# Peptides against a protein of PDB entry 5HB3: the designs that were tried, part 16

Target 1, 150 residues: chain A of PDB entry 5HB3
Amino acid sequence: RQMQDRCMSEYNQRIRNAPEGSIDPFRMACYKIIGRCDLSNRSLDGLQTDVNDWIWLQFNLARETDRSLELAGESYGLAELQASIREIGLKHFPKTAAEDTNGSFGMFFYLQILAGMFEQAIAYLYPFSYVDAVHFAIALTYYGLLRPVD

## One batch from the design tools (peptide; made by RFdiffusion4, then SolubleMPNN)

Design b1_p10_4_s2 (from b1_p10_4, 3 letters changed)
Fold by OpenDDE base, seed 5:
Structure b1_p10_4_s2 (fold): chain B 150 residues (1-150), chain A 10 residues (1-10)
Amino acid sequence: as target 1 above (150 residues)
Amino acid sequence: MDSFFEKIMS
C-alpha cells in the first residue's frame, strides 16, 4: 500500500507539473504498472506498443480485490477486461469469413483465449476455420476449460 | 499487425 501510494503521488505530480517534453515515458510506464496508476487510461502513452504489450498491460492492471477494498477506488478485474475484449471484437473484428479482408480473425480468437473466454473463442473461430475450432474445442474440453452443452 | 492494433486502440 505504501509503495502504491508513493507511485500514485509521483505519477500525478509528474503529469501535472512536468515541463512539456520532459516526461520519461518508460518511467511513467513503471509507475502505471507497479502502482496501478490511472486505470481509466490503460495504455502506455509515449511508447510504441503492439497488441502483446497491450494485452500484457491489461492483465497486469487487472486485479481481483475484495469488494470492501474496491469501494475506495477504480475497479478493474478480469470481468472488465473480458468486457473490453468483447467490445473490441464487436467494433473492429470480422463477424464472418467474407468480412475478413486482412486475416485478423486469428488475433481476436487469440485475445479471447487469453482472457479465458473459451466458449466464445470456439464459437467465433468455427465459421473461419472449422478444423482448427474442432481441435481447440477437443483440447479445451480435455482440460476441463470448455463446458460442452449436454 | 501494428496498423490493425492502432485501429483497435483508436
Scores: peptide ipSAE 0.020, ipTM 0.599, DockQ to the pose 0.185
Fold by OpenDDE base, seed 1:
Structure b1_p10_4_s2 (fold): chain B 150 residues (1-150), chain A 10 residues (1-10)
Amino acid sequence: as target 1 above (150 residues)
Amino acid sequence: MDSFFEKIMS
């Protein structure tokens, strides 16, 4: 808690008081990750990032904590992450194989798997790649991550 | 990948 508070203090101080152009984005990223600062903005400002960096950051920021101890609007756990992935899926990924011109369906499937959205992931993958969906379903079932209904 | 990320983050 002490480290988190220090990171939060430093982060806020720099955001508010640092001269223009003096902010080290890597340092700010460290504060954000370690201190879980500014959960309303879950990006690494001033850094070139890709989808892997983004999802990695989301998981690092997500925590299952007592919501009563968090400030209003600053709760971010697995449920919120899953909600974000669902929203991103609805907005930016193909819904049918006919809509997928660049193979982006695989990325959305990947994001859902990482977030533990196994049933949704298999359901989504099925119309794009039947064989792969079946293989993943078998594997997920074997590991007890997917619960087939008899 | 970069173009896709930009789309997601936009």
Scores: peptide ipSAE 0.023, ipTM 0.616, DockQ to the pose 0.185
Fold by OpenDDE base, seed 4:
Structure b1_p10_4_s2 (fold): chain B 150 residues (1-150), chain A 10 residues (1-10)
Amino acid sequence: as target 1 above (150 residues)
Amino acid sequence: MDSFFEKIMS
């Protein structure tokens, strides 16, 4: 908690008081990651990031902690991450094979798998790639990650 | 449509 408080203090101080153009985005990223600062903005401002950087950051910020110990209004765990992935899926990824002009369905499938949304991932992949969906379903079932009907 | 597997392996 002490480290988090220090990071938060430094983060806020720099956001408010740093001269224009003097903010080191890497330093800010460190505060964000280590201190879990500014959970309302789960991006690395001033840095060029891709989807992998984004999802990596989400997992670094997500914590399964006692909500009673978290600052009011700033909880971010796996459930919130999964919700975010659902939202971006609805907004930015194809719903049908006919809508997929660039093959981006695979990225959304990947994000769902990383977030442990296995049933949703298989269901999503199925209309885009039947064979792959079946293979992943078999594998996930083998590892006990997919819950088949008995 | 190319399979996802083919895309990630290419």
Scores: peptide ipSAE 0.010, ipTM 0.491, DockQ to the pose 0.060
Fold by OpenDDE base, seed 3:
Structure b1_p10_4_s2 (fold): chain B 150 residues (1-150), chain A 10 residues (1-10)
Amino acid sequence: as target 1 above (150 residues)
Amino acid sequence: MDSFFEKIMS
């Protein structure tokens, strides 16, 4: 807790008071990750990042802890991460194969799998790639990760 | 990938 408070203090102080161009983005990233600072803005400002960096950061910031032990403020766990992925899916990814012009459906499927949204992932993939959806469904069922209907 | 990231961060 002491370390987290220190990280938060340093993070906020630098954002507010640091001269323009003097902020080290890597140091800020360390504060954000270790201290879980600024959970409302889950990005690494000042760094060139891709989708893999983004999703990696989401999982590092997400924690399953007792809410009673959480510091006053925003909570971010797996449920909030899954909600974010659902929202991103609704806004930015195709709903049908006819809407997919660039093959972006695969990225959304990937994000759902990483987040443990297995039933949704298979259901989403099915109209885009039947064969792949069946193969993933078989594997996920074998390992008890997918809940098939009897 | 860049276009996707820009979309989700906007």
Scores: peptide ipSAE 0.022, ipTM 0.606, DockQ to the pose 0.202

Design b1_p10_4_s3 (from b1_p10_4 with A3K N9M)
Fold by OpenDDE base, seed 1:
Structure b1_p10_4_s3 (fold): chain B 150 residues (1-150), chain A 10 residues (1-10)
Amino acid sequence: as target 1 above (150 residues)
Amino acid sequence: MDKFFEEIMS
């Protein structure tokens, strides 16, 4: 808690008071990750990041805590992450094979799997790649992560 | 929605 508080303090101080152009984005990233700062902005500002960096950050920031103890803007757990994935999927990824012009369906499937949205992931993948969907379904079922209907 | 996707995926 002490470390988190210090990170939060430093993060907020720099955001508010740092001279223009003086902010070290790597330092700010460290504060954000370690201190779980500014959950309203779940990105690493000033850094070039990809989807893998993004999803990694989401999981690092996500916590299952008692919401009654959190201040406004501090609630971010698995449910919120999954909601974000759904929203991103609706807006930025193909919904059908006919819409897929760049093969991005695999990335959305990947994000859903990481977020534990297994049933949705398999359902999504099926029309794009039957073989892959079946293989993943078998594996997920084997590990008890997918509950098939008899 | 995360601004990352708004910026990169659009």
Scores: peptide ipSAE 0.123, ipTM 0.814, DockQ to the pose 0.291
Fold by OpenDDE base, seed 2:
Formats: C-alpha cells, sequence, structure tokens
Structure b1_p10_4_s3 (fold): chain B 150 residues (1-150), chain A 10 residues (1-10)
C-alpha cells in the first residue's frame, strides 16, 4: 500500500507539473504498472507497443477486489477486461471469413482465450477455421475449461 | 474502448 501510494503520488505530480517534453515514458510506465495508476487509461503513453504488450499490461493491471472496497477508487478486473475485448472485437476484428482481409481473426481468438472467454473464442474461430476450432474445443473440454451444451 | 486499439487499428 505504501509503495502504491508513493507511485500514485509521483505519477500524478509528474503528469501535472512536469515541463513539456521532460516526461520519461518508461518511468511513467513503471509507475502505472507498479502503482496501478490511472486505470482509466490502460495504455503506455509515449511508448511504441503492440497487442502483446497491451494484453500483458491489461492482466498486470487487473485485480479481483471486493467491489465494496473500491468505491472510492477505480476498479479493473477480469470482467472489465473481457468487456473491453468484446468491444475491441466488435470494432476492429472481422466478423466473418469474408471480412478477413489480413488474417487478424487469429489475434482476436487469442485475446479471447487469454481472457478466459473460451466458449466465445471457439464460436468465433469456428467459421474461420473449422479444424482448429474443433481441436481447441477438444483440448479446452479435456481440461474442463469449455462447458459444452448438454 | 482502449485508446491503444483506436490508435493502432484505425
Amino acid sequence: as target 1 above (150 residues)
Amino acid sequence: MDKFFEEIMS
């Protein structure tokens, strides 16, 4: 808690008072990750990042906390991450094989799997790659992660 | 929606 508070203080101070062009994006990234600062902005500003960096950051920031304890603060858990992935999917990824011009369906499938959205992931993958969807479904079922309909 | 995807995927 003490470390988190210190990170939050430094983070906020630098955002507000740092001279233009003096902000070290790596330092800010450290504060964000360690202190879970500014959960409304779950990106690493000023750094070139990819989707893997993004999803890694999301999981590092996500915490399952008692909702009653976070009334005064920002909450971000798995449910919020899953919601974000759904929104991202709707806007930035193909819905059908006919819409897939760059093969990006695999990335969205990957994001859903990481977020534990197994049923949705398999359902999404199925029209793009039947064989792969079946293989993943079998594996997920074997490990008790996929709940097949009776 | 996350700003990252708005910037990179748009």
Scores: peptide ipSAE 0.130, ipTM 0.814, DockQ to the pose 0.283
Fold by OpenDDE base, seed 5:
Structure b1_p10_4_s3 (fold): chain B 150 residues (1-150), chain A 10 residues (1-10)
Amino acid sequence: as target 1 above (150 residues)
Amino acid sequence: MDKFFEEIMS
């Protein structure tokens, strides 16, 4: 708690008062990760990142804590992350094989699996790769992770 | 969120 408060203080001070061009993006990234600073902007500004970096950051920022202890607007848990992945899927990934021009369907499947969205992941993968969807479904069922469809 | 994916998925 004390460390988080210090990180937040330093983060806010630098964002507001640092001379232009003097901000070290790596230092700011450290404050964001350790202090969970500025949850409204869940990205590492000024750093070259990929999808793996993004999803790693999301999980590091996500917490399942008593909301009574969190500041207003500072709640971010697994449910919010899953909602974000759904939204990203709708906006940035192919919905059908016919729409897939770059083979990016696998990345969205991957993101859904990481977020525990197993039923949605299998349903999504099925029209792109039937065989792979069946294999993953069998494995997920074996480990009790796949729930029956409604 | 959207900013990041707009950049990498474009």
Scores: peptide ipSAE 0.120, ipTM 0.809, DockQ to the pose 0.445
Fold by OpenDDE base, seed 3:
Structure b1_p10_4_s3 (fold): chain B 150 residues (1-150), chain A 10 residues (1-10)
Amino acid sequence: as target 1 above (150 residues)
Amino acid sequence: MDKFFEEIMS
């Protein structure tokens, strides 16, 4: 907690008081990751990142802890991460194969799998690639991760 | 939502 408080203090001080152009984005990233600072903004500002970096950061920030122990009342766990992925899917990814122009359906499938949204992932993938969906479904069922409907 | 993701995907 002491380390987290120090990170939060330094993070907030720099965001508010640092001269323009003097902020080291790598240092800010360290505060973000180690101190879990500013969970309302789960991005690494000033750094060139991609979707893989984004999802990596989400999982690093996510904690399954007692909400009573969360700093400043901000909680971020797997449920919030899954909710974010659902929202991203609704806004930015194709709903049907007919809407897919760039093959981005695979990325959304990937994000759902990482977040443990297995039933939704298989259901989503099926109309885009039924062969791949069946193969993943078989494997997930074998390991008890997919709940088949009777 | 995460502002970074919105910026990249919008």
Scores: peptide ipSAE 0.103, ipTM 0.806, DockQ to the pose 0.270

Design b1_p10_4_s4 (from b1_p10_4, 3 letters changed)
Fold by OpenDDE base, seed 2:
Structure b1_p10_4_s4 (fold): chain B 150 residues (1-150), chain A 10 residues (1-10)
Amino acid sequence: as target 1 above (150 residues)
Amino acid sequence: MDKLFEEIMS
């Protein structure tokens, strides 16, 4: 708690008072990750990142805490992450095999799996790759992660 | 929607 509070203090102080161009983006990233600072902005400003960096950051920031203890607008857990995955799926990834020109369906499937959206992931993968969908479904069922509807 | 993801996918 003390470390988190110190990170938050330093983060806020630098954002407000640092001279223009003097902010080290890597230092700010450290404060954001360790201190979970500014959960309304879940990005690493000034850094070149890819989808893997993005999803890694989301999971590092996500916590299951008592919502009553969090400030308004600063709650971020698995449910919020899953909602974000659904949203980006609708906007940035193919809905059908005919729409997939670059093989990006696999990335969305991967994001859903990481977020524990197993049923949705299998349902999504099925029209793109039947064989793979069946294999993953079997594996997920074996480990009790996939809950087929009766 | 997350701004970082939008930037990455743009």
Scores: peptide ipSAE 0.090, ipTM 0.809, DockQ to the pose 0.273; fails the geometry check
Fold by OpenDDE base, seed 3:
Structure b1_p10_4_s4 (fold): chain B 150 residues (1-150), chain A 10 residues (1-10)
Amino acid sequence: as target 1 above (150 residues)
Amino acid sequence: MDKLFEEIMS
């Protein structure tokens, strides 16, 4: 708790008071990750990142802890992450094979699998790649991760 | 939405 409070204090102080161009983005990233600072803005400002960096950050910030232990009413767990992935899917990824012009469906499938959204992931993949969807479904069922209908 | 993801996907 003491370390988290110090990280939050330093993070906020630097954002508000640091001279323009003097902010070290890597130091700010450390405060954000270690201190879980500013959970309303889950990005690493000043750093070049890709989708893999984004999803990695989301999982590092997510915690399954008692809400009573969260700071300033900010909470971010697996449920919030899954909700974000659903919203991202609706906005940025194709809904059908006919809409897919760049093969980006695979990235959305990947994000859903990482977030444990197995039923949704298989259902989404099925119209894009039947064979792959069946193979993943078999494997997920074997390990008890997919809940098939009887 | 997360501004980083929006920036990546824009």
Scores: peptide ipSAE 0.074, ipTM 0.803, DockQ to the pose 0.246
Fold by OpenDDE base, seed 1:
Structure b1_p10_4_s4 (fold): chain B 150 residues (1-150), chain A 10 residues (1-10)
Amino acid sequence: as target 1 above (150 residues)
Amino acid sequence: MDKLFEEIMS
């Protein structure tokens, strides 16, 4: 907690008081990750990132905490992450195999798996790759992560 | 939605 508070303090201080152009984005990233700072902006400003970096950051920031202890608008847990992934899916990924021109369906499947959205992931993958969907379904069922319905 | 993700996907 002490470290988190220090990171939060430093982060806020730098955001408010740092001279223009003096902010080290890597340092700020460290503060953000360790301190879970500024959950309204779940990005690493000033850094070049990809989807893997993004999802990694989301998981690092997500916590299951008592919402009563958080400031308004600063709650970010698994549920919010899953909601974000759903929204991303709707906006940026193909809904059908016919819409997929670049194979991006795999990335969305991957994001859903990471977020524990197993049923949705399998359901999504099925029309794109039947074989893969079946294999993943078997594996997920074996590990008790997917609940097959008769 | 995170603006960074939008940028990544654009």
Scores: peptide ipSAE 0.081, ipTM 0.809, DockQ to the pose 0.252
Fold by OpenDDE base, seed 4:
Structure b1_p10_4_s4 (fold): chain B 150 residues (1-150), chain A 10 residues (1-10)
Amino acid sequence: as target 1 above (150 residues)
Amino acid sequence: MDKLFEEIMS
């Protein structure tokens, strides 16, 4: 908690008082990650990022903690992340194989798997790649992560 | 929706 408070203090101070162009984006990223600062903006400003960086950041910021310990409006856990992934799926990824022009279905499947949305992930993958869906279903079942339906 | 993801997918 002491470290988190220090990071938050430094983060806020720099955001407010740093001269224009003097902010080191990597330093700010460190404060953001360690201190979980500004959960309303789950981005690393000033850094070039990809989808892997995005999902990595989301998991680093997500916490299953007592909400009483978090500031109002700053709760961010697995449930919120899963909700975000669902919304992303609706907006940015193909719903059918016919809509898939660039093979991006695999990325959405990947995001769902990382977020523990196993049943949804398999259901999504099935119409795009039957064989892969079956293989992943078997593996997930083996590890007790998927609930098979008779 | 996160600003970062929107920028990545745009």
Scores: peptide ipSAE 0.088, ipTM 0.812, DockQ to the pose 0.245

Design b1_p10_5_s1 (from b1_p10_5, 5 letters changed)
Fold by OpenDDE base, seed 3:
Structure b1_p10_5_s1 (fold): chain B 150 residues (1-150), chain A 10 residues (1-10)
Amino acid sequence: as target 1 above (150 residues)
Amino acid sequence: MDDFFDKIMS
C-alpha cells in the first residue's frame, strides 16, 4: 500500500506539474504498471506501442482481487478486459468476411483467445476461415476450454 | 483506447 501510494503521488505530480518535454515516459510506464495508477487510462503515453504492447499492459493491470479489498476505487479485472475487447471488436474490426478488406480478422480472433473468450473467438473466426476455426475448436474442446453444444 | 486503435488500424 505504501509503495502504491507513493507511485500514485509521483505519477500525479509529474503529470500535472512537470515542465513540457521533461517527463521520462519509461518512468511513467513503471508507475503505471507497478502502482496501477490511473486505471481509466490504460495506455503508455509517450511510448511507441502496438496491439501486442496494449494487450500485454491490459493483462498486467488486470486483477482478480476481491473488490472489498481494493483500496483504489477503480476495479479492473478479466471481465472489464473482456468488455474492452468486445468494444474494440465492434468499432475497429470486420463483423463479416464481406467487410474484411485488410485481413485484420485474425488480430481480433487472437485478442479474444488471449482473453479466454473461446466460444466467441471460434464463432467469429468461422466465416473468415472455416478450416482454422474447426482446428482450433477441436483443440479447445480437447483441453476442456470450449463448451460444445449438444 | 479508440484513438490508439484508430491510429493502428488506419
Scores: peptide ipSAE 0.270, ipTM 0.849, DockQ to the pose 0.484
Fold by OpenDDE base, seed 1:
Structure b1_p10_5_s1 (fold): chain B 150 residues (1-150), chain A 10 residues (1-10)
Amino acid sequence: as target 1 above (150 residues)
Amino acid sequence: MDDFFDKIMS
């Protein structure tokens, strides 16, 4: 708690008071990750990041906490992450094979798998790649992560 | 979030 408080204090101080161009984005990233600062902005500002960096950050920031102890707007857990992935899917990824021009369906499938959205991931993948969907479904079922409907 | 994905998916 003490470390988190220090990170939040430093983060807020720098965001508010740092001279223009003096902010080290790597240092700010460290504060953000360690202190879970500014959960409303789950990005690493000033850094070039890709989807892997983004999803990595989301999992690092996500915590299952008692909502009663959190300030308004500071709750971010697995449910919120899953909701974000759903939203991203609706906006930025193909819904059908006909819409897929760049083969980006695999990335969305990947994001869903990472977030534990197994049923949705398989359902999504199926029309794009039947063979892959079946293989993943078998594997997920074997590990008890996908519940077959009897 | 939208800005990020707009950038990387372009």
Scores: peptide ipSAE 0.171, ipTM 0.821, DockQ to the pose 0.471
Fold by OpenDDE base, seed 4:
Structure b1_p10_5_s1 (fold): chain B 150 residues (1-150), chain A 10 residues (1-10)
Amino acid sequence: as target 1 above (150 residues)
Amino acid sequence: MDDFFDKIMS
């Protein structure tokens, strides 16, 4: 708690008072990760990031905590992350094999799996790659993560 | 968030 408060204090102070161009983006990233600062902006500003960096950050920031301990607008857990992934899917990933121009369906499948959206992930993958969908379904079922239906 | 994926997926 004390470390988190210190990170938040430093983060806010630097955002408000640092001279233009003097902010070290790596230092700010450390404050954001450790202090969970500014959960309305779940990105690492000033850094080159990819989808793996993004999803890694989302999981680092996501917490299942007592909402009474969070300030307004600071609630961010697995449910919110899953909702974000659904929205990303609707906007940025192919919905059918006919729409797939660059093979990006695999990335969306990957994001859904990481977020525990197993049934949705398999359902999504099936029309793109039947064989892969079956293989993943078998594995997920083996580990009790997928509920098979007829 | 949209800006990020617009950049990555472009």
Scores: peptide ipSAE 0.176, ipTM 0.823, DockQ to the pose 0.472
Fold by OpenDDE base, seed 2:
Structure b1_p10_5_s1 (fold): chain B 150 residues (1-150), chain A 10 residues (1-10)
Amino acid sequence: as target 1 above (150 residues)
Amino acid sequence: MDDFFDKIMS
């Protein structure tokens, strides 16, 4: 708790008072990750990052907290992450095989799997790759992660 | 929330 408070204090101080161009993005990233600072902006500003970096950051920031205890800060847990992935999917990924021009469907499937959206992931993958969808469905069912409808 | 994806997927 003390470390988190210190990180938040330093983060906020630098954001507000640092001279233009003097902010070290790596240092700010450390505060972001360790202190869970500024959960409204879940990105690493000033750094070149990819989708893997993004999703890694999301999981590092996500915490299951009692909503009743969160007074001032916005809560960010798995449910919020899943909601974000749904929105990203609708906006940036193909909905049908006919829309897939760059093979990006696999990335969205991957993001859904990481977020525990197993039923949605399989349903999404099925029209793109039947064989892969069936294999993943079997595996997920075997491990009790997929709940088939009766 | 999707600002990152707006940048990389554009």
Scores: peptide ipSAE 0.188, ipTM 0.825, DockQ to the pose 0.389

Design b1_p10_5_s2 (from b1_p10_5, 7 letters changed)
Fold by OpenDDE base, seed 2:
Structure b1_p10_5_s2 (fold): chain B 150 residues (1-150), chain A 10 residues (1-10)
Amino acid sequence: as target 1 above (150 residues)
Amino acid sequence: LSSLFEKIMS
C-alpha cells in the first residue's frame, strides 16, 4: 500500500508538472503496471508496443472485482476485457472472408482465444477456415473449455 | 498488422 501510494504520487506529479517530452515512458509504464495508476487509461504512451504487449497489459490490469462494490469506471475485469475485444473486432477486423485483405482474421481469433471467448472465437473462425475451426473446437471441447451451443 | 494495431490503440 505504501508503495502504491508513492507510485500514485509520483505518477500524478509527473503527469501534471513534468515538461513536455521529458517524461520517461518506461518509468511511467512501471507506475501504470505496478502502481496501478490511472487505470482508466490502459495504454502505454510513448512506447513502441505491439498487440502482444497490449493484451498482456490488459490482462495484467484486469482484476476480479464485484461490480456492485466498485464505482463506475473503476472496475476492470475479464468481462470488461471481453467487451473491449468484441468492440475491437467489430471495428477493426474482417467480418467475412471477402473483407479479409490482410489475413488479419487470425489475430482477432487469437485475441478471442486469449480472452476466453472460445465459442465466439470458433464461430468467428469457421467461415474463414472451417478446418482450423473444427480442430480448435475439438481441442477446446476436450479440455472442457467449449460449451456446445445451437 | 502493425498499422492495424495502431488503429486499435487509438
Scores: peptide ipSAE 0.026, ipTM 0.675, DockQ to the pose 0.167
Fold by OpenDDE base, seed 5:
Structure b1_p10_5_s2 (fold): chain B 150 residues (1-150), chain A 10 residues (1-10)
Amino acid sequence: as target 1 above (150 residues)
Amino acid sequence: LSSLFEKIMS
């Protein structure tokens, strides 16, 4: 808690008072990750990142702890992440093969799998790649992660 | 994919 408070203090100090262009984005990233500062902004400004960096950050920031242990308005858990991925899917990914112009369906499948949205992931993949969907379904079922309907 | 990622992040 003491470390978190220190990080928060330093983060706020730099955000508010640092000269323009003087903020080290890596340092700010450390404050966000370690100090959990400004969790309403779940991105790393000023850094070149890819989807792997993004998803890693989301999981790092997500907590299953009691909301009382977090700062007011800074709660973010797996459920919220799953909701975000669902919404991203609705906005940015093809819903059918006919809508797929760049083959991006695989990325959305990947994100859903990482977030534990197994049933939705398989259902999504099925119309794009029947064979792959079946293989993943078998594997997920084997490990008790997929809840097939009767 | 990079362009799509940027769109997702926006």
Scores: peptide ipSAE 0.027, ipTM 0.681, DockQ to the pose 0.174
Fold by OpenDDE base, seed 1:
Structure b1_p10_5_s2 (fold): chain B 150 residues (1-150), chain A 10 residues (1-10)
Amino acid sequence: as target 1 above (150 residues)
Amino acid sequence: LSSLFEKIMS
């Protein structure tokens, strides 16, 4: 679309030629979301954002593409998002209750649920909160999102 | 949580 091409052109021109501090970060965000510019950088620079903004952006930018393109690293879909969340978990979230000093395990559980990583989310939550893990497992099973092993 | 988010965005 002509609109997408215009967005990409404006985005590239501003990133390359604009003086530091002169770029409107909200405009750049619009180019990212609407124009799908520079999808290798899936963050909004110069904006105060939180985890909800981040995960919303990831889903917005994710698109289902052919598997052949996924192998080439030219696409960003749900599988890539799930991989990113897994990596974030390994790097930044507690793996055991003993490592959890800030109670941040719930946030990682939340991210996994949003990304459809239900089995992994329940498995992760279980050692931190047995009761909550069981309740979520029951609910997910009820809605057909979690399958018990035969 | 704010500091944690900064780590995620890095």
Scores: peptide ipSAE 0.035, ipTM 0.713, DockQ to the pose 0.166
Fold by OpenDDE base, seed 3:
Structure b1_p10_5_s2 (fold): chain B 150 residues (1-150), chain A 10 residues (1-10)
Amino acid sequence: as target 1 above (150 residues)
Amino acid sequence: LSSLFEKIMS
């Protein structure tokens, strides 16, 4: 708790008081990851990041919580991450093959697989690439990850 | 997040 409070203090001080361009973005990233500072902003400012960096950060910030114990407090877990991926899909990725202009459907499929959204991922991929969807469906079913009955 | 994905999609 003491370490977390110190991280929060340093993080807030630097964000508000540091001269422009003087903030070490890597140090700020450490405060966010280790100290869990400013969890409402789940991004790393000032760093050259890609989709892999983003998804890695989301998983690191997510915590598994018991639903029965969290009646009053907001938590960020797998369910919230999955919801975020759904929202990203709606905003930034093609919904149908006819809307696909640059082949970006594969990235959304990838994000869904990483988040354990297997049924949705296969359903999404199917109209874009029938062969690939079937292959992934077979593999996921074999390992008990795809649950068509659910 | 939006800016990040815009960069990725460009």
Scores: peptide ipSAE 0.024, ipTM 0.655, DockQ to the pose 0.482

